# Peptides against a protein of PDB entry 4ASU, part 304

Target 1, 270 residues: chain A of PDB entry 4ASU
Amino acid sequence: ATLKDITRRLKSIKNIQKITKSMKMVAAAKYARAERELKPARVYGVGSLALYEKADIKTPEDKKKHLIIGVSSDRGLCGAIHSSVAKQMKSEAANLAAAGKEVKIIGVGDKIRSILHRTHSDQFLVTFKEVGRRPPTFGDASVIALELLNSGYEFDEGSIIFNRFRSVISYKTEEKPIFSLDTISSAESMSIYDDIDADVLRNYQEYSLANIIYYSLKESTTSEQSARMTAMDNASKNASEMIDKLTLTFNRTRQAVITKELIEIISGAA
Target 2, 83 residues: chain B of PDB entry 4ASU
Amino acid sequence: FTFASPTQVFFNSANVRQVDVPTQTGAFGILAAHVPTLQVLRPGLVVVHAEDGTTSKYFVSSGSVTVNADSSVQLLAEEAVTL

## One batch from the design tools (peptide; made by RFdiffusion4, then SolubleMPNN)

Design b2_p28_3_s3 (from b2_p28_3, 12 letters changed)
Fold by OpenDDE base, seed 4:
Structure b2_p28_3_s3 (fold): chain B 270 residues (1-270), chain C 83 residues (1-83), chain A 28 residues (1-28)
Amino acid sequence: as target 1 above (270 residues)
Amino acid sequence: as target 2 above (83 residues)
Amino acid sequence: EKEIEELEKLLKEEESYVPEPRPRRPLP
């Protein structure tokens, strides 16, 4: 490599390092906010899921329509955040298909679609874009819930797949159930609940769906920002190491060029 | 008893004596061993009666309330403020 | 070197990302 080539590469990597350092700081700030906002959101979301855990709602075997909601974002450079969700979605879809169920997919965040479009394009109902630039709100979750309910897909059961935040260095991809109104209303385990008006139950389900989506978005966002912070830190370190290596190479090459020039002068081969 | 909004937690697995909730079908009081039920909140006042005799009032917008067979209660409001 | 090229590509893609405003829930 010529001195010019090395210099060009050094400049490029230094620029990358500046960008990754900047992104790390931005991710850190977003993470700190996300973590604060996750605390109440977790209580809220877990509270919403309590019914499903306690009621042990079972879907009859003859019911074949299953909805998978994958929750991530549009934004890359966050390690395995998107691939983890996509992997779990693929696994779930395969298991359901093997059980003879019809599977449809909703992607929250464009990255889900980008990973699954080649293999699962026919199963996608809708993909929500513009996820991850701003912190998710309950309003955002409500919009997603409404669009899902209006999709016309009459699912019996569903799965929402997202990354649950554990710590700044750890997340876990998890699945939570979603049930249709018909499945809830017909579940034998629901018989212990007092006579519930059908309109009340419908509204309740709409809230439940919005609640779980909101919860999943908050968990996902916190996980993503943490993972991005780590990824950008690693990238910055890797860039630093490469800069050091290239700098050494530059110095050696420079010395070699000087030596060559001296030899040419001495030999008269100029 | 859990009472939360998306942005704030008021009670988290707390023991309370009674919770009065405004629902679309009317206001009702949740006491110990209340029958399991699901309700949707209407805008109105939530009153929490603590075991120590203290009473707290909240205004809620919309949301849900769940009373489970194990006597656990989840009050989930879209918006809630302390009064 | 391949890793850096991939990073450069991802960075370029990320820089080009312009999020659209999210629709808000209609007030009841």
Scores: peptide ipSAE 0.037, ipTM 0.881, DockQ to the pose 0.643; fails the geometry check
Fold by OpenDDE base, seed 1:
Parts: structure tokens; C-alpha cells; sequence
Structure b2_p28_3_s3 (fold): chain B 270 residues (1-270), chain C 83 residues (1-83), chain A 28 residues (1-28)
């Protein structure tokens, strides 16, 4: 490599290191906010799931329509965040297909579509873009819930797949159930609840869906920002090591060029 | 008893004497061993009566309330403010 | 070297990404 080539590469890597360092700081700030906002969101979301856990709502085996909602974002540079969700979505879709179920997919964030477009394109109902630039709000979750309910796809049961935040260094991909209004209304376990008006139950289910989506978005965001912070730190360290190696190569090459020029002068070949 | 909004927790698995809730079908009080029910909130006043006799008031927007067979209660409001 | 090239590609993709405005919750 010429001195010019090495210099060009050094400049490029130094610029990358500046970018990754800046992204680390931005991710750290967003993570700190996301972690604070996750605390009430987790109580709220877990509270919404309590009915389904306590009532033990079951979908009859003859019901074949299943919805998978994968939750991630549009933004890369966050390690295995997107691939973990996509891997679990693939596994779940394969298991359901083997059980004779019809599977449809909703992607929250463009990265899910990007990973699954070749293998599962025909199963996608909709992909929500513009995820991950700003913190998710309950309004955002309500829009997703409304779009699902208005999609015309009459699912019986569903799964929402997202990364649950554990710590700054750990997340776990998890699945939570979602149910259609018809499945809830027909569940034998619901008989213990007092006479519930059909309109009340519909409205209740709409809130429940929005609540669960909101919860999943908050868990996903916190996990993503933490993972991005770690990824950018690692990238910055790797760039630093490469800069050191290239600097040594530059110095050696410079010495070799000087030596060659001296030999040419002495030999009269110049 | 759990009472939360998306952004704030007011009660988390707390023991309370009574909760008065505004629902679309009317306002009612949730006491110990209330029958299981599901309701949707209307904008209005929530009153929480603690075991120590303290009464707290909240204004809520839309949302849901669940009374389970195990006597657990989840009050989930889209927006809620302390009065 | 491959890792850095991949990072450069991902950075360019991230910078070029202009998110479309999320549909606002329909006002009731």
C-alpha cells in the first residue's frame, strides 16, 4: 500500500470512530430516558395482560387464523436486536404452519420487513415505518391497534414478539398472546365475569390491544438503545485498534520510501 | 389494586378498602370480594379509599377496569391526574 | 477490514433513512 492509500484509510476510520462515538453518546441519553419511562409502562402493560393470564383464555384447536406482531424499529447498528425478533418470528410461524394454522404477520419497524421480505412476503399484512427516531407514545400504539382492527383480517389468536429489557447488557426476546374479540367473547373462562355488554367488551379489547402494543414498544426501545450503546462502544474500540495498526504501517512504509530514495541517489539511478 | 396510566403509577398491587370508578354504564364502588367484571372508563372521578381511612381523588380520561375472580383489580387509564 | 466496510454501509443507510411521519391517532 502507498502512503497515500494508508493516509486515506486512516482518515476514513478516524471519521467512522467520531461517528460511532457520537452515536454512543446519543444512544446513552436515549437509553436513560427509555429506562425511566419503561417503569410505569411495564406496570401498565403487565396490568393489561392480567386478564388473559388469570382467565386462562384458550383458543379452540379448530380455529386456524394466527397473527404474529413483530416489534423492533427502522434503525440499525444495535447488535442482534432485529435478528433476535425475526428468528423467533420465523420459529413461531414454522411451528404454527406445522400445526395447520394460517399465519399472517405485522411488522413494527422496517427492519423486520427487511429481514423477512424474501421468505415471508406473502404473509405480511402491513409494516409500520418511522419507528425508533422518537420515543413511542400511547397514541402511536393506538394507531397500530386501530390499523390491526381495521385490517379486515379475522384472526382467532395472535402473538406479539418483542425484546424485553433486563439490564444494560441483557435483553430477552419474548412472546405475549393477543386475542380477537370473538375468541374472548366465546371463551368459557369468561363466564365467571358478570353480564358484560358486547359494546363494553369490544371497547375493552381495543384498549387491551393498544396497551399491550404500547408496552412492547417501550420494552423494545429500551433494549434497542442499550444494545446500540454497546455496539457503538465496540465499534469505537475496534476503530481505535485499527488506527493504531495503520499508523504503525504508515511509519514503516514512510521509512521504506526514504530508504529507497537514498539508495537511488547513491546508485545514480535517480 | 393496581392503578396506572402509560406514564405514571398511582397504586401497584396495593391493598385498598374501596375504589369508586366512573364507567360508561355508571359509577360503582369496588369493595372486597366484588364479583368479576370488565368495564370501560368514562371521563370522571376515581376515589380510592385506603385501609387507613385516607381518601385519594383522581380525574381519569378513557381506559378500562378489571375485577378478577382472585379479587385483584386493574384500573388502567389513558390519562390520570391527582386532585 | 470487512467489519469496517459493513459499518460504513450501515452508517450510510442510517443517514439516508428519512422516516415518514407516523399517522397521528385519529382524533375521536
Amino acid sequence: as target 1 above (270 residues)
Amino acid sequence: as target 2 above (83 residues)
Amino acid sequence: EKEIEELEKLLKEEESYVPEPRPRRPLP
Scores: peptide ipSAE 0.053, ipTM 0.873, DockQ to the pose 0.646; fails the geometry check
Fold by OpenDDE base, seed 3:
Structure b2_p28_3_s3 (fold): chain B 270 residues (1-270), chain C 83 residues (1-83), chain A 28 residues (1-28)
Amino acid sequence: as target 1 above (270 residues)
Amino acid sequence: as target 2 above (83 residues)
Amino acid sequence: EKEIEELEKLLKEEESYVPEPRPRRPLP
């Protein structure tokens, strides 16, 4: 490599390092906000899931339509955040297909579609884009819930897959159940609940779905920002090491060029 | 008893004496050992009667309330404010 | 070297990403 080539590469890597450092700081600020907003969102979301846990709602085996909702974002540079969700979605889809279930997929965030497009394109109902630039709101979750309910796909049961935040250095991909109105209304375990008007139950389920989606988005966002902060820190360190190596190579190459020029002068080859 | 909005928690697994809720079918009081039910909230007043005799009032928008067989209650409002 | 090239590609993709306006809830 010429001195010019090394200099160009050094300039490029130094620019990348500036970008990764900046992205780390932005991710840190977004993480701090996301973590604060996750605290009430977790209580709210777990509260919404309490019915399904306590009622032990079971889907009849004859019910074949299963919906998988993968929750992530549009934005990369966050380590294994998207691949973890996609891996669990693939595993779940394969298990359900082996059990003779019809599987449809919804992606929240474009990265899920990007990963699964080659293998699962025919199973996608819809992908929600524009996820991850702004903190998710309950309004955003309500829009997703409404679009899902109006999609015309009459699922019997579903799974929402997302990264649950544990700590700044840890997340875990988790699954939570989604049930259709028909499944919840016909569940034997629901018989202990007082006579519920069909309109009330429908409205209740709309809120439940929005609540679960909102919760999943908040967990996913917090996990993503923490993972991005770590990824950008690692990238900045790797760039620093490469800058050091290239600087040494530059210095050695410069000395070799000078030596060669001196030899050419002495030999009269100039 | 859990009472929360997406952005704020008012009660988290607390023991309370009574909760009055505004529902689409009418306002009702949730006492200990209330029958399991699901209801949808209408805009209105929530009144929480604590075990110590303290009464707290909240205005809620839409949402849901769940009374479970184990006497746990989840009151989940889209928006809620203390009065 | 491969890791940096991948990072450069991802950074260019992120810079070129023009957020489409979120479908706003139709205001009632």
Scores: peptide ipSAE 0.050, ipTM 0.877, DockQ to the pose 0.544
Fold by OpenDDE base, seed 5:
Structure b2_p28_3_s3 (fold): chain B 270 residues (1-270), chain C 83 residues (1-83), chain A 28 residues (1-28)
Amino acid sequence: as target 1 above (270 residues)
Amino acid sequence: as target 2 above (83 residues)
Amino acid sequence: EKEIEELEKLLKEEESYVPEPRPRRPLP
């Protein structure tokens, strides 16, 4: 490598390091906010899931339509956040297909589509873009819920797959159930719930879906920002190490060039 | 008893004596061992009666309330404010 | 070296991402 090549590479890596450091700081700020906003959102979302956990809603085996909602974002540079969700979605889709179920997919965030498009394009109903630039709101979740309900896909049951935040260094890809109105209304375990009006149940289910989506978005966002912060820190460190190595190489190469020039001067071979 | 909005938690797995909720079908009081039910909230007042006799009032927008067989209650409002 | 090239590619992809404006919530 010439001195010029090394210098060009050094300049490039230094620029990358500047970008990754900046992104780390931005991710750190977003993470701190996301973690604060996740605390109430988790109570709210877990509260919404309590019915399904306690009622032990079973979908009849003759029901074949299953919906998978994968929750992620549009933005990269966050480690395995997207691939973890996509891996779980693939596994679930394969298991359901092996069980003779029809599987359809909704992607929240463009990265899910980017990963699964080649292998699962025919199973996608819709992909929601513009996820991850701003903190998710309940309104955003409501829009997604409404679009899902209006999609015309009459699923019997489904799964929402997202990264649950554990700590700044850990997340876990989890799956939570979603049920259609028909599945809930026909579930034997729901018989203990007294005189539920059909309109009330419909509205309740709309809120439940929006609540679960909102919760999943908040968990996903917190996990993503934390993972991005870590990824950008690692990238910045790797860039620093490479800058040091290249600087040493540059200095050695420069000394060799100087020595060669001196020898040429002394030998009169210039 | 859990009472939360997407942005704020008022009660988290707390023991309370009674919760009065505004529902689309009418206002009702949730006491201990209330029959399991699902309801949708209408804009109105939530009144929480604590075991110590303290009463707290909240204004809620839309949302849901769940009373489970195990006597757990989830009151989930889209928006809620302390009065 | 491969890791840097991958990072450069990812950074370029991230810079090229232009968010489409979300439809404004209809004000209630």
Scores: peptide ipSAE 0.065, ipTM 0.878, DockQ to the pose 0.475; fails the geometry check

Design b2_p28_3_s4 (from b2_p28_3, 12 letters changed)
Fold by OpenDDE base, seed 3:
Structure b2_p28_3_s4 (fold): chain B 270 residues (1-270), chain C 83 residues (1-83), chain A 28 residues (1-28)
Amino acid sequence: as target 1 above (270 residues)
Amino acid sequence: as target 2 above (83 residues)
Amino acid sequence: MEEIEKLKKEIEEEKNYVPEPRPVRRLP
């Protein structure tokens, strides 16, 4: 490589390092906010899931329609966040298909679609875009819930797949159940719940779905910002190491050029 | 007893004496060993009676309340404010 | 080197990402 080529590469990598460092700082600020907002959201979301855990709602085996909701974002540069969700979605879809169930997919965030498009395009009902630019609100979750309920796809059961935040260095992809109104109303375990009006149950289920979606978005966002911060830190370190290596190569190449020029001068003066 | 909004937690697995809730079917009091039920909240007053005899009041918008067989209660409001 | 080129590509993709004005794209 010529001195010019090395200099060009050095300039490029230094620019990348500047970008990754800036992105790290932005991710850190977003992470701190997301973690704060996750605390109440987790209590709220876990509270909404308590019914399903306590009632041990089971979907009858004759029920064939299954919905998978993958929760992620539109934004890259966050390590394995998207691929982790997509991997679990693929596994779940394959298991359900092997069990003779019909599987439909909803993507929250465009990155899920980007990963699954080639293999699962026919199973997608809808993809929600513009996820991850701002912190998710309950209003955002309500819009997603409403669109799902109005999609015309009468699922029997579903799974929401998202990254649960553990720590700044750890997340875990998890699955939570979603049940249709019909599945809840027909569940034998629900017989202990007294005098539930059908309209009340419908409204309750709408809130439940919105609550679970909101919770999943908050967990996903916190996990994503943490992972992005780590990824950008690693990228900045890798760029630094490459700058050092290229600088050494530049210095060596410069000395070789000088030596060559001196030899040419000596040889031409003879 | 858990009482939360998406943005704030008021009670997290707490023991309380009674909770009065405004529902679409009417206001009712949740005491110990209340019959399991699911209800939807209407805008109104939530009153929490603590075991120490203190009473806290909250205004809630919409949401849900769940009373389980194990006497656990989840009060989940879309919006809630302390009064 | 390959990792940095990948990162460069991903950075460029993120810069050029123009959200489509419609929050919901129905697949046909």
Scores: peptide ipSAE 0.283, ipTM 0.903, DockQ to the pose 0.310; fails the geometry check
Fold by OpenDDE base, seed 1:
Structure b2_p28_3_s4 (fold): chain B 270 residues (1-270), chain C 83 residues (1-83), chain A 28 residues (1-28)
Amino acid sequence: as target 1 above (270 residues)
Amino acid sequence: as target 2 above (83 residues)
Amino acid sequence: MEEIEKLKKEIEEEKNYVPEPRPVRRLP
């Protein structure tokens, strides 16, 4: 490699290191906010799931329509955040298909669609974009819930798949159930709630869906920002090591060029 | 008893004496061993009566309330403020 | 070297990403 080639490469890697350091700082700030906002969101979301856990709502096996909601974002450079969700979505879709279920998919964030487009394009109902630029709000979750309810797809049961935050260095891809209004209203375990007006139950289910989506978005966001911070830190360190190696190579190459020039002068070959 | 909004937690698995909630079908009091029910909140006043005799008041917007067979209660408001 | 080139590509893709303002409905 010429001195010019090494210099060009050094400049390129130094620029990358600046970008990754900047992205690390931005991710760190977003992570700190997301972690604070996740605390109440987790209580709220777990509270919304309590009915389904306590009532042990079961979908009859003859019911064939299943919805998978994958929760991620539009933004890359966050390690395995998107691929982990997509992997679990693929596994779930394959298991349901093997059980004779019809599977449809909703993607929250464009990265899920990018991964699954070739293999699952026909199963996608809708993809929500513009996820991950700003912290998710309950309003955002309500819009997603409304779009699902108005999609015209009459699912019997569903699964929401997202990354649950554990720590700054750990997340876990989780699945939570989603039930249609018809499935809830027909569940034998709901008989203890019989004096419920049908309109009340419909409205309740709309809130429940929005609540679960909101919770999943908050868990996903916190996990993503943490993973991005780690990924950008690692990238910055790797860039630093490469800069050091290339600098040594530059110095050695420079010395070799000087030595060659001196030999040419001494030999009278110039 | 759990009472939360998306952004704030007021009660987390707390023991309370009574909770008065504003629902679309009317206001009612949730006591110990209340029958299981699902209700939708209307804008109005929530009153929490603690076991120590303290009373806390909140204004809520829309949301849901769940009373389970195990006597657990989840009050989930879209917006809530202490009054 | 390959890792840095991959990272460069991912950074460029991230910079060039323009989200579409509307959910893409794929009507069946």
Scores: peptide ipSAE 0.280, ipTM 0.899, DockQ to the pose 0.326
Fold by OpenDDE base, seed 4:
Structure b2_p28_3_s4 (fold): chain B 270 residues (1-270), chain C 83 residues (1-83), chain A 28 residues (1-28)
Amino acid sequence: as target 1 above (270 residues)
Amino acid sequence: as target 2 above (83 residues)
Amino acid sequence: MEEIEKLKKEIEEEKNYVPEPRPVRRLP
């Protein structure tokens, strides 16, 4: 490599390092906000899931329609955040198909569609874009819930798959159940709940769905920002090491060029 | 008893004496050993009666309330403010 | 080196990402 080539490469890597450092700082700020906002969102979301856990709602075996909601974002440079969700979605879809279930998919965030489009395009109902630029709100979750309910796909049960935040260095891809109104209404375990009006149950289910989606978005966002911060830190360190290596190569190459030029001058060959 | 909005927690697995909730079917009081039920909130006042005799009032916009067989209660409001 | 080139590509893809407007309903 010529000195010019090494210099060009050094400049390129230095620019990347500046970008990754900047992105790390942005991710850190977004993470700090997301973590604070996740605390109440967990209480709220776990509260919404309490019914399903306590009532042990079961879907009859003759019911075949299953909905998978994958939750991530549009934004890259966050390590395995999207691939982990997509991997679990694929696994779940394959298991359900092997069990003779019909599977449809909703993607929250364009990255899910990007990963699954080639293999699962026919199973997608809808993909939500513009996820990850701003913190998710309950309004955003309500829009997703409404679109799901208006999709015309009469699912019996479903799975929401998202990354649960554990710590700055750890997340876990998890699955939570979602149920249709019909499944909840027909569940034997719901018989203990007194005189539930059909309209009340419908409205309750709409809130439940929005609540669970909101929770999943908050967990996903916190996990993503943390993972991005880590990924950008690692990228910045890798860039630094590469800069050091290239700088050493540059210095050695420069010395060799100078030596060659001196020899040519002394020998009269130039 | 758990009472939360998407952005704020008011009670988290707390023991309370009574919770009065505004529902679409009418206001009702949740006491110990209330029958399991699912209700939807209407805009109105939530009143929490603590075991120590203190009473806290909240305005809620909408949401849900769940009373389970184990006497656990989840009050989940879309918006809630302390009064 | 390969990791840096991959990162360059990912950064460029991220810069060029223009969010298209809200959910395209693909009705079945």
Scores: peptide ipSAE 0.280, ipTM 0.902, DockQ to the pose 0.329
Fold by OpenDDE base, seed 5:
Structure b2_p28_3_s4 (fold): chain B 270 residues (1-270), chain C 83 residues (1-83), chain A 28 residues (1-28)
Amino acid sequence: as target 1 above (270 residues)
Amino acid sequence: as target 2 above (83 residues)
Amino acid sequence: MEEIEKLKKEIEEEKNYVPEPRPVRRLP
C-alpha cells in the first residue's frame, strides 16, 4: 500500500470513529431514558399478562390460525437485536407450520420485514415503520393494536416476540401469548370469572393488546439502545486499534521512503 | 394489588384492605376475597384503603381491572393522577 | 477490514434513512 492509500484509509476510519463515538453518546442518552421509562412500563405490561398466565388459557387443537408479532425497530447498528427476534419468529413459524397451523406475521419495525421478506413475504399482514426514532408511547401501541384488530385476520391465538431487557450487557428474546376474544371467551379456565358482559370483555381485550404491545415496545427500545451503545463502543475501539496499526504502517512506510530517497541521493542514482 | 399507568406505578404487589374502582357498569369495592372478574374503567375516582386504615385517592381515565382467583388484583389505567 | 466495510455500509444505510413525518405507518 502506498502512503496515499494508508492516508486515505486512516481518514476514512477516523471519520467512522467520530460517527460511532457520537452514536454511542446518543444511544447512551436514549438508553438512560428508556431504562427509566421501562420501570413503570414493565409493571404495567406484566400486570396485563397476569390474567393469561394465571388463567392458563388453552387454544383448542382444531383452531389453526396463529399470529406472530415481531417487535423491533427501523434502526440498525445495534448488534443482534433484530436478528434475534427474526430467528425466534422463524423458529416459531416453523414449529407452528409443522403442527398444521396457519401462520401470519406482523412486523413492528422495518428491520423485521427486511430480514424476513424473502422467506416469509406471503405470511406478512402488515409492517409498522417509524419505530425507534422516538420513545414509544401508549398511543403508538394503541394504534398498532387497533390496526391488528381491524386487519381482518381472525387469529385464534398469537405470539408477541420481543427482546426483554435484562441489563446494559444482556437482553433475552422472549415470547408472550396473545389470545383472540373468542379464544378467551370460550376458555374453560375463564369459567371461574363471573358473567362478563361481551362488550366489557371486548374492551378489556383491546386494552390488554395495547398494554402488551406497549410493554414489548418499551422492553425492545431499552434493549436496542443498550445494544447500540455497546455496538458503537466496540466499533469505536476497533476503529482506534486499526488507526494505531495503520499509523505504525504509515510511519514505517514513510521511513522506508525517506531511506530510499537518501540512498538515491548518496549513490547519485537518479 | 397492583395499580399502575404506562408511566407511573402507584402500588406493586401490595396488600390492601379495599379498592374502590369506577367501572362502566358502576363503581364497586374490591375486598380481599372478591370473586374473580374483569372490568373496564371509566373516568373517575379510585380509592385505595390500606391495611393501616389510611386512604389514598386517585383520578383515573380509561383502563382495566382484573380480580383473579388467587385474590391478586391488577388495576391498569391509561392515565392516573394522585389526588 | 471486512468488518469496517460492513460498518461503513450500515452507517450509510442509517444516514439514508429518511423519516416520514407521520406516526407509526403501515407499509403497504
Scores: peptide ipSAE 0.273, ipTM 0.899, DockQ to the pose 0.337; fails the geometry check

